# Ledger of designs, part 52: peptides against a protein of PDB entry 7RZF

Target 1, 358 residues: chain A of PDB entry 7RZF
Amino acid sequence: PFQEEHLKQLYKIVPIKDIRNLYVTFPIPDLQKYYKSNPGHYLGHLIGHEGPGSLLSELKSKGWVNTLVGGQKEGARGFMFFIINVDLTEEGLLHVEDIILHMFQYIQKLRAEGPQEWVFQECKDLNAVAFRFKDKERPRGYTSKIAGILHYYPLEEVLTAEYLLEEFRPDLIEMVLDKLRPENVRVAIVSKSFEGKTDRTEEWYGTQYKQEAIPDEVIKKWQNADLNGKFKLPTKNEFIPTNFEILPLEKEATPYPALIKDTAMSKLWFKQDDKFFLPKACLNFEFFSPFAYVDPLHCNMAYLYLELLKDSLNEYAYAAELAGLSYDLQNTIYGMYLSVKGYNDKQPILLKKIIEKM
Target 2, 358 residues: chain A of PDB entry 7RZF as posed
Amino acid sequence: PFQEEHLKQLYKIVPIKDIRNLYVTFPIPDLQKYYKSNPGHYLGHLIGHEGPGSLLSELKSKGWVNTLVGGQKEGARGFMFFIINVDLTEEGLLHVEDIILHMFQYIQKLRAEGPQEWVFQELKDLNAVAFRFKDKERPRGYTSKIAGILHYYPLEEVLTAEYLLEEFRPDLIEMVLDKLRPENVRVAIVSKSFEGKTDRTEEWYGTQYKQEAIPDEVIKKWQNADLNGKFKLPTKNEFIPTNFEILPLEKEATPYPALIKDTAMSKLWFKQDDKFFLPKANLNFEFFSPFAYVDPLHSNMAYLYLELLKDSLNEYAYAAELAGLSYDLQNTIYGMYLSVKGYNDKQPILLKKIIEKM

## One batch from the design tools (peptide; aimed at target 1 G48 L68 K73)

Design b2_p20_4 (made by RFdiffusion4)
Pose (drawn by RFdiffusion4):
Structure b2_p20_4 (pose): chain A 358 residues (1-358), chain P 20 residues (1-20)
Amino acid sequence: as target 2 above (358 residues)
Amino acid sequence: SIFSIDLEIIEEGETELEER
């Protein structure tokens, strides 16, 4: 759908709720026919990756961006999109050309070195382990899913869809990585600061927007000289699991969780799993404080402190959320709350680090 | 028509960012 008359263009859209965002849209051909190598998931794993020395951490270090989502959007059949969607701070709206410049800096940093063997082996291992202990399904919604992807795949791999990967073909990685060029951009800015500046309006929904077609100054500023920032490739993962042993049932087996520790400081509820036999457990906590909801100021500082703790700890724990260990830490009325779930091997390191950062 | 595609991308991308 994107003919070249309406490429290299930058719209400005006025919202109703106060948000600020930047959408970078590339068009790419259909890659659903390539469901073994999956080059779009490779570039999605290398673009939208938080951690040390990556695309998002540098934009956090310049104070322009809260978070960004990579990957490829799939539309209809015979055509596919690729999106880098970002949200903006107050002075992140002033430096949009520099943000997209850094996006092509990280793309060129990934074009000078191209394919990687160990990233494909690591991602394939992760999908294989995440498929081997695939949990039970709720019968409604699961049959709609496997009837939703029944049109594309043969009868043998109706289940093993986007779980098992056979081959690492760097040609398709290079092919989709070449189609990401600044002659293929379509920038879209959403900001509520364009109230009285919009000429065009939408008939269907009634939204207002513009046409600021990007002059060639910034295009030939984008692809001209792109060495690096302070970017780097992600490092070896240490949260990949190795212990897949189901521990045996002890003498005191109970069908409900029993109170084991009762002190004036804490109490526990414990139950060994009897039904599922998956090498994974869930640990949850609820910390109490009479000062958390006293007045609006003290009910306001709680969200700010807990949010800054999540801010300063996502850079560390994104590898745990990527390997299958997810944590969540949010506030409640009475006190604050914690819940870490996932594979059975790496809960102590993660929960201990959460406490000592807390 | 092209703008409707853009608006759909914007509505879906706003939800993904909030989830992140």

Design b2_p20_4_s1 (made by RFdiffusion4, then SolubleMPNN; from b2_p20_4, 9 letters changed)
Fold by OpenDDE base, seed 1:
Structure b2_p20_4_s1 (fold): chain B 358 residues (1-358), chain A 20 residues (1-20)
Amino acid sequence: as target 1 above (358 residues)
Amino acid sequence: DIIREILSIIEEGEKELEKA
C-alpha cells in the first residue's frame, strides 16, 4: 500500500517522443474478486465518456485535451490503480491544475448523483454484445491471455469473465469513488518541455524525471471542487442493439445486389448477406444534386453544409460507436454520400437522427 | 514504480497505435 509519503506526488517526465500526456492515478483495492460487478469499469465508462456533459467534452471545449481514457489497471502486490489519462494540447500543458480540478468536479458530480443501475445495465448490455460478436482473436494471443486469466477466474467463467457483468453493487462503486480523492492522487506529466529540468533518472530505461510534492494549497483546491453545472450524466444510449435475429436467406437471393426499387427519384439496390451471417447491415446513400458542384460558390456551400451537419451529429457519434454503429458523410462531385454501418437493430434510429439534422 | 507504470502505459499505447 502506498504510504502517505507516496501520495500527493507530481512527476515531470521527459519522453523520447514528442508527446504531451497527463496521468492522474489513484491507488485502489484489488477489485479482481468483484469481477461480476466490476465497479472500476462502471466508473471508467462514465469518466471516459465523450458525450455532452462529459469530462472530455468540457476539456476539449477549452482546447486543453484531445483524448481521455479512464479505467482501472492492474497493480503490483494486491492493489490496482484507477487512471485518468489525457492527451494534452500545448495550451493544456499550462493548465494541468485546472484540468485536474475539472476531473475532481466530475468525480464530485458522480458522488452527488450516486450509482445508477441503468448505467450498469448499459455496460452489461455493451459487454454482452462485445462478447457475443467478439472476432476470433489470433489463437496464440488468445491462448496466452486465457492462461493469464485462469489464475483469477473459475475455469467455467474464464471465457466470459471479462464480459460478465451480473451484479449491480452500488456499495462497491461508492467504495472506489471514495478512493478517487485529492489526498490519494499521484500525478504524472509527460512532456519534452521538462528537458533539462529533471534531477532523477529511471534505472531501467534511463528516463529523466523530476518528483515534487503537490502543494497543500493545490490539494485543498481540488478537495474543495464544487459541482460544476456543465457536468451531467450521459443520456441513455438508444443505439445499443437488443435484437440479434438473423433473417433467413431468401430463396431468390442473388450473389450480387439486386435492384428492388426503381423510381424517377430513387433507385434501391439490395444484397442479403450469404457469407458472414451477422446481424449487421451497411446502408449506403448517394444523394444527387445538379447544384452541388455547378460553380465554386456551390462547392464551398456544399462543403460548409457537410461540416455543419457533421458537427450537429457529434452528440450521437460516441453513443453510436459504443453500440457498434458508425456513419460516414462525404462530399461527392454529384452531391453527398452517407454510409451507416454496424448492427442492424438500431440503424433506423441513427438514420432518423441523421435525416432530422439534414 | 509510477515511472515504470507510466512507461509501460506509454509503450503499450505506442504498440496499440502501431498495430492500428
Scores: peptide ipSAE 0.028, ipTM 0.664, DockQ to the pose 0.341
OpenDDE base, seeds 2, 3, 4, 5: peptide ipSAE 0.027, 0.028, 0.030, 0.028; ipTM 0.658, 0.681, 0.683, 0.640; seeds 2, 3, 4 fail the geometry check

Design b2_p20_4_s2 (made by RFdiffusion4, then SolubleMPNN; from b2_p20_4, 9 letters changed)
Fold by OpenDDE base, seed 4:
Structure b2_p20_4_s2 (fold): chain B 358 residues (1-358), chain A 20 residues (1-20)
Amino acid sequence: as target 1 above (358 residues)
Amino acid sequence: DILRIILELIEEGEEELKKK
């Protein structure tokens, strides 16, 4: 267990690469025995969420952070770390205290809302999808991974233990949230801007760093983190597939797209999957307008329209990505191109959302 | 040591935190 003297520390680290990262870390109990409930994954999912009202959304809106990851990391035996890692902008490097304040405001929001069983169910469903459609790993990597996890899991569960969520344990979620406090924080800032300002060398990597105590006034500011009204729990992810039925190959299946509809206003080509046999589809739409690129004004309007459309759809982008769906929108010299790809089950929902914004 | 863990994360990249 970390003694109190090892908490509330700031590390300023000089990287070899030109990177700017912030690591906000918390010692937590060893959660390995709770793999069936995986409270750290639940919290990582919410803290690392990228949708509207997320921590990342707010930090991006301020121009301070590009990316955010949250989750548990194994430590030594008997403890783990919960880590929030962000990629800092140049401006964000100047606002680390405020970034961390926002982290604690979001954590406070999670405490106020309490554990949500529906969020756990989404994590469960997402993990089940990921497991079911896991790409074939290279045999050597796979065997090495299995050998490593055999130390932690029963042999019969070793293949599934990383993915299968079975038990909603709100008590464990609350227990981990109780560890995510300013008094339990260790912060590392990684930036070349600390070059020549360090006084220590790390033993293993030779990394130059400086260690400082976080001022009590700063800890107190974080302890007094209020509820920021900009932070909200995510909405339910409507895009998570539940039906994985694969239709049988048609007797007259063509190796190329066949024209199945031909009208004055539309042509439809269809090709059944004859290779992958996945519950996935690719929907491609080409829209033709004689006015789209008739002159520079129309070109600019078409461009602006698509940019606004993309912006209006950004609220769905992350949820779609998590669910294994993607969309693409492009201007063409003839009009617009839309593609929707991924699991077929919820593609109609995503397509409807796109059309409603058009 | 948290510093070691952070340095390992810097070297291994962000992928490990997303998958666990």
Scores: peptide ipSAE 0.203, ipTM 0.798, DockQ to the pose 0.344
OpenDDE base, seeds 1, 2, 3, 5: peptide ipSAE 0.197, 0.181, 0.173, 0.168; ipTM 0.803, 0.794, 0.789, 0.795

Design b2_p20_4_s3 (made by RFdiffusion4, then SolubleMPNN; from b2_p20_4, 11 letters changed)
Fold by OpenDDE base, seed 4:
Structure b2_p20_4_s3 (fold): chain B 358 residues (1-358), chain A 20 residues (1-20)
Amino acid sequence: as target 1 above (358 residues)
Amino acid sequence: DVLRLILEIIKEGEEELKKK
């Protein structure tokens, strides 16, 4: 267990590569025995969320952070770490204290809202999807990961333990959330800007670093983190698939797309999957407009339209990605191209959202 | 040690980037 003297520490680390990272770490109890509820995953999902009202959305809007990851990591025996890791911009490197303040404001928002069973259910459903299709998408990563997991889980549960959420435990979520406090923080900043400003060398990798106590005034500032009205819980992810039925291969299935509809306004080609046998579809739409590229003005208008459309759809991008859906929008010489890919079940919902923004 | 853990994470991330 970390003694008080090991808490409230700042590490300034010199990387080999030109990277700028912030690690905000909290010692937490060993949660391995709670794998069926996985409260750290619940918190990691919310803290690492990229949708509207998320921590990342706010930090990105300020130009301070590019990416954010939150989650539990294994530590030594009897404890774990909860880590919030961000990729810092050059400007973000100057605003680390304020970035961490925003982290605590978001954590305070999570305390105020309390544990949400629907969020747990979404995590459960997402994990079930990931588990169900893991072997089909990435066979090579499976064997190496099993060997590590065998040390932590009963043999019978090794395959499922990482993915099976079975028990909603709001008490455990609150317990972990209670550990995410400024008094329990250890901060590491990784930047080449610390070169020549370090006084220690790490024994394992020879990494140069400086260790400093975080000033009490800064800790107090973080302890007094208010509710920032910009932070909101995510909305329900409408794109999470629930139906995975695969239709039987048609007797007349062609190896190439067949024209199944031909009208004055539209042509439709269809090809059934004969190879992958996944509950996935690829919807491709090509829109033809005689006016799209008539002159430079129309070209610029078409470009601007697509950029505005993409921006308007950004609110769905992360939720779609989490659910295994993607979309692509491109300008073409003849007009516009739209692609919707991923699990078939909720593609109509995403497509409708796209069309409503068009 | 949190420093060690962070360094391990950084190293793992660097190795994953080399494999891409």
Scores: peptide ipSAE 0.156, ipTM 0.778, DockQ to the pose 0.320
OpenDDE base, seeds 1, 2, 3, 5: peptide ipSAE 0.148, 0.094, 0.134, 0.133; ipTM 0.771, 0.743, 0.772, 0.772

Design b2_p20_4_s4 (made by RFdiffusion4, then SolubleMPNN; from b2_p20_4, 9 letters changed)
Fold by OpenDDE base, seed 4:
Structure b2_p20_4_s4 (fold): chain B 358 residues (1-358), chain A 20 residues (1-20)
Amino acid sequence: as target 1 above (358 residues)
Amino acid sequence: EIIRLILEIIEEGEEELKKK
């Protein structure tokens, strides 16, 4: 266990690479025994969420952060770390205190809302999908991974333990949230801007760093983090597949797309999957307009339209990605191209959302 | 310890934090 003297510390670290990262770390109990409920994953999912009202969305809106990752990491025996890692912009490097304030405001929002069983269910469903459709790992890497996992899980559960969520434990979620407090924080900032400003060297890698106590006034500021009205829990992910039925191969299945609809306004080509046998589809739409590229004005209008359309769809992008769906929108010299890819079950929902924004 | 942890994270890449 970290002694109080090791808490409320700031580490300024000089990287070898030109990176700007902030690590906000909390010592937490060893959660390995709770793998069936995985409260750290629940919190990592919410803290690391990228949708509207998320921590990342707010930090991006301020131009301070590019990416955010939240989750648990194994430590030594008897404890773990919960880590929030962000990629900092140059401006974000100047606003680290305020970034961390926003982190605590989001954590306070999670406390106020309490544990949500539906969020747990989404995590469970996402993990089940990920497990079911896991790509073939390289045998050597897989064997080494399994050998490592055997130290933590019963042999019978080794293959599934990382993915199976079985028990909603709101008490454990609250327990971990109670550890995510300013009094327990250890902050590390990684930036080349600290070069020549360090006084210590790390023993293993020779990394130069400076350690400072976080001022009590700053800790108190974070302890008094209010409910920021910009932070909201995510909405339910409508894109999570539930039907994985694979239709039988048609007797007359062609190796190439067949024209199945030909009208004055539309042509439809279809090819059944004869290779992968996955509950996935690729929907590709080409829109032709004689006006799309008539002149520079129309070209610019078509470009602007697509940029606005993409921006309007950003609210769905992350939820779609989590659910194994993707979309692409491109300008073409003849009009527009739309692609929707991934699990076929919820593609109509995503397609409808796209069309509603068009 | 924290520096080692951070360096390990930097080396292992961001993918491991999302999957655990």
Scores: peptide ipSAE 0.108, ipTM 0.770, DockQ to the pose 0.319
OpenDDE base, seeds 1, 2, 3, 5: peptide ipSAE 0.095, 0.090, 0.095, 0.059; ipTM 0.766, 0.764, 0.766, 0.734

Design b2_p20_5 (made by RFdiffusion4)
Pose (drawn by RFdiffusion4):
Structure b2_p20_5 (pose): chain A 358 residues (1-358), chain P 20 residues (1-20)
Amino acid sequence: as target 2 above (358 residues)
Amino acid sequence: EQDYITFYLDLISEFEPSVG
């Protein structure tokens, strides 16, 4: 649907609720026919990746961006999109050309070195382990899902869809990585600061927007010289699991969690799993404080402190959320709350780091 | 042109701050 008359264009959209965002849209051909190498998931794993020396951490370090989501959007049949969607700070709206410049800096940093063998082996191992201990399904919604993807795949791999990968073909990685060029951009800016500046309006919904077609100054400023920032490839993962042993049932087996520790400081509830036999457990905590909801100031500083703790600890724990260990730490009325769940091997390192950062 | 702008309004309605 994107003919070249309406390429290289930058719209400005006025919202109703106060948000600020930047959408970078590329068009690409259909890659649903390539469901074994999956080049879109490779570039999605390399673009939208938080951690040390990556695309998001540098934009955090310049104070422009809270978070960003990579990957490819799939539309209809016979055509596909690719999206880099970002949200903006107060002075992140002033430097949009520099943000997209850094996006092509990281793309060119990934074009000078191209394919990687160990990233494909690591991602295939992760999908294989995440498929081998695939948990039970709720019977409603699961049959709709496997009847939703029954049109595309044969009868043998109706289940093993986007779980098992056979081959690492760098040609298709290079092909989809070439189609990401600044002659293929469509920038869209959403900001509430364009109230009285919009000529055109939408008929169907009634929204207002513009046409600021990007002059060639910034296009030929985008693809001209792109060496690097302080970017780097992600490092070897250490949260990949190795212990897949189901521990045996002890003498005191109970059908419901029993109180084991009762002190004036803490109490526990414990139950060994009897039904599922998956090498994974969930640990949860609820810390209490009478000062958490005393007045609005003290009920306000709690969200700020807990949010800054999540800010400063996502850079560390995104590898744990990527390997299958997910944590969550949010506030409640009475006190604050913690819940770490996932594979059975790496809960102590993660929970201990959470406490000592807390 | 109206289809293009509908495409971005869908994106705005679906967007949520996250990583990945």

Design b2_p20_5_s1 (made by RFdiffusion4, then SolubleMPNN; from b2_p20_5, 11 letters changed)
Fold by OpenDDE base, seed 3:
Structure b2_p20_5_s1 (fold): chain B 358 residues (1-358), chain A 20 residues (1-20)
Amino acid sequence: as target 1 above (358 residues)
Amino acid sequence: DQEIVRFFLELINEHKPRVG
């Protein structure tokens, strides 16, 4: 539906709110019929990844971007968009061309590595978790949503179609990647810095904007995006739960935490969930050190230690979050507090990684 | 042109900042 003349365009948009955003968009075929493979989700997962070697990690390291989202969005009938959206820093606003170059370098890395079945499997597993523990939507919203999607999915699959990945289709992943090219790009930069520099007004919202053709030289720079050695595929997410067994309530279960271990160096309290019956746990650790707050120097050292520990754990933070795990580290007047929360199955793995960094 | 800008405006309005 988009003529070639509408590609390679840059829109400078003045927002009402004080926001700085970059939208890099690509028209793609309608992928709705491929919901069982969902190649756009696969690509969105990788492009939007926040781990080491990700696009976001590199752009953050340069101080250009705060957040990044990648994924497909429905368009008008018969086409979709793939969108990479970033929140820009003030510095990033000056480096939009370079940011987009890095996007194409990452996309080129994805082409070079090819479709990975293990990544698809992770997406499948994550979606299965999300489906299994999906909160009940409001009936009206849910019915309206179902009614809308009945046009796209068999009736028997309507409830699961948004979540269940069933088919690994590397051909479709490659097909979408082939559409993510500079010659197919539409860019929007959203910033108040364009105030007074626009020449058009959008009729419905009254938004001021300027449209410009992206120079052929810039397109060519993006087309010649080399492999950037800083970009790597993510490692396998070790935190994705696979066991959702809920243990029966113990006969001697108390409504309050019971002391289950008492030693000279440790006390362990346990309370079984008697209310929610979820395959989740909360692990809370309080570490006591007589040196933590003995003087201002030790206090500052304890603070610095915790900051360094947090920094050393950043490589796991995103993967844990995706898998429905979280951790928290805080200084206390007596030492340190650690909390690990989420699905219980892989909590020992996360806890081990934390302890190994301590 | 305006349709594309509207599309971007819709995107802007849908983006709840992930409160990290």
Scores: peptide ipSAE 0.320, ipTM 0.803, DockQ to the pose 0.367
OpenDDE base, seeds 1, 2, 4, 5: peptide ipSAE 0.320, 0.287, 0.320, 0.312; ipTM 0.799, 0.776, 0.804, 0.806

Design b2_p20_5_s2 (made by RFdiffusion4, then SolubleMPNN; from b2_p20_5, 11 letters changed)
Fold by OpenDDE base, seed 4:
Structure b2_p20_5_s2 (fold): chain B 358 residues (1-358), chain A 20 residues (1-20)
Amino acid sequence: as target 1 above (358 residues)
Amino acid sequence: MQEEVRFFLELINEHTPRVG
């Protein structure tokens, strides 16, 4: 157990690689016994969310952070850590205190909204999909992993325990959220900019670092984190598949795409999956315009159009990705290419949103 | 104290893509 003397500490670490990272860590109780509810995953999902009104969205908008990961990590026996890790920009390295303030503002938003059963249900559904359609792992690696997790889970649940959520436990979510306080924080900043500014060397790795107490004024600033109106809970992920029906192979299924529609304005090729038998589809659209590449001006307009379209769709990108959907938009010399890939069930929803933004 | 820095170092090493 961390004593008070180990809390509210800042570590400035010199990396070997040219990286800029911030780790904001909180000691939390051992949640291993609560794997069926996995409150740390719930909080990690929200804190690590990339959609509109998310922590990452705000930090990106300020140019301070590139990526954000939130979640629980195993510690020593009897405790865990909740970790928020961000990749810092050069500018973000100058605003670490404000970045952490925004983290606490988001955490305060989560407290104000309280645990949401629908968010838990989305996590449950996403994990169930991930489990059901998990890619084949290398047997040796998989066996070693399973052998390791046998120490934590009953034998009968060892295959499912990491994926299958069973119980919504708002009390446990609140319990973990109550540990995510400034008085419990341990911060590490990783940057080469600390080279020559450190006073300690770690014995095992030879890593240079400096340890400092976080000033009480800074802790108090974080404790008084107001609700930031820019932070919102994510909207429901409408892209999560619910139908996994695989249609039977047609008797005349060809190994190649068959032309099934031919009109003056459109051609449609179709190939049924005869190999993978997954509830997935690839939709590819090629749009032809005689004006797309007629001159440099039209080329630039076509490029700008596509960039604006991509930007307008960015709000859906993360939710689609979480749900196992992806899209791609490319300029071609003849016009535009669109692809939509992933689980077929919600592809029409994503496609509709793309077309509505076009 | 050293164990604490080691924890962060382990975290850093886990997130660095293993250049296989």
Scores: peptide ipSAE 0.176, ipTM 0.757, DockQ to the pose 0.263
OpenDDE base, seeds 1, 2, 3, 5: peptide ipSAE 0.162, 0.175, 0.188, 0.166; ipTM 0.758, 0.757, 0.762, 0.756; seed 3 fails the geometry check

Design b2_p20_5_s3 (made by RFdiffusion4, then SolubleMPNN; from b2_p20_5, 11 letters changed)
Fold by OpenDDE base, seed 3:
Structure b2_p20_5_s3 (fold): chain B 358 residues (1-358), chain A 20 residues (1-20)
Amino acid sequence: as target 1 above (358 residues)
Amino acid sequence: DQEIVRFFLDLLNEHKPRVG
C-alpha cells in the first residue's frame, strides 16, 4: 500500500539509450482474483486504443507522442499498477503536463460513458481468437509460466485463464477507473535531456535521476480535466472473425495457383492451402494503368494517390490489425499492388472498405 | 524512491507490454 507521501511524485530519469518515454502510473488493488472479468484489460484496451477519437490519435495529432501502451502490471503482493506509457517526441517532452492532462480527459470520458458490455465482448472475442491460434510455446518456458500461474488460478483453468474473459463486471471497471486519479499518480519521464540535472543515483543500475513532488496546482489542473470533445469511444470492430471453418481440400487442388477467371480486364488465380490448414487467406491484387509510369509527373501523382489512399484507410488499420487482418498498398511500375492478409472471415469487409476509398 | 526508479527501469527493459 503506497502511503500518500509516495503519490504525486515525478521522477526524471536519465537513460543510457537515446529514448524519450513517459510513464504515468497508478497503484491499484490486486485484481488477480478477477481474472475472469479482467477490468485492467478492458481499460488497457480503451486507453491503449489507436483508432479515431483515441488518446493516442489526439496526442499524435499534436506531434507529442509516437506510441502509447496502457494496461495493468503486477506489483508486489497485494497491489498492481495501471500504467500508461508513451514514446515522446522532442516536442512532447516539452508538453508532459498537457499530455497527462489529455490522459485524464480520456479517463474522464471513460467515466462519463461508463462500462460498455460490447467493448468487453470484443475483448473476449479477441482473446478467444488469440488463444485458439496461439503458437506453441517452448516447453521449458511454458512449464515455468504454468507453474507460476498455478499459484493464482485453479488447475482446470490454468491453460485458459490468461485469455478467457467470462464475466462482465462493470463494478470492477468503475473501481479501477476510480483509482486512475491525479491524487494517485506517479510519473516518470525518461530522457537524456535530464543529464546533469539529477541529484540521485539508483544503486542497482547506476541510473541518474531526480525526484520531485508534482505541484499541487498541476494536480488540480489534472483533477479539473474537462471532457474533451475529441475523445470518443471506439466504434465496434467489424473485422473480428467469428467463422473459423476450414474448407475441405478440393479434389482438383493444384500445388500452384490455377487460373479460375480470365476476362479482358482481369485474371484471377487461386491456390487452396494444402499445408497450414488455417482459416486465413492472402489476397493479392495487381492493378495495371498505362498512365502510372508514363512520365515523372504521372509517377508522382500515382505516389501521391497511394499516400492519400493509405491516409484515408488509417481509420480501419488498427481495428483490422487487432482482428488479425492486415493490408499493404504499394506503387508498381505498372500501377499499384494491394495485399489483404489474415483471417478470411472478415477480409471481404476490409477489401470493400479499401475499394470504397479508391 | 530507488525501488520506484528500479520499477521504471524494469519497465524500460521489458518489451512493450501488449495492450492487455
Scores: peptide ipSAE 0.255, ipTM 0.789, DockQ to the pose 0.429
OpenDDE base, seeds 1, 2, 4, 5: peptide ipSAE 0.233, 0.230, 0.255, 0.243; ipTM 0.774, 0.777, 0.778, 0.775

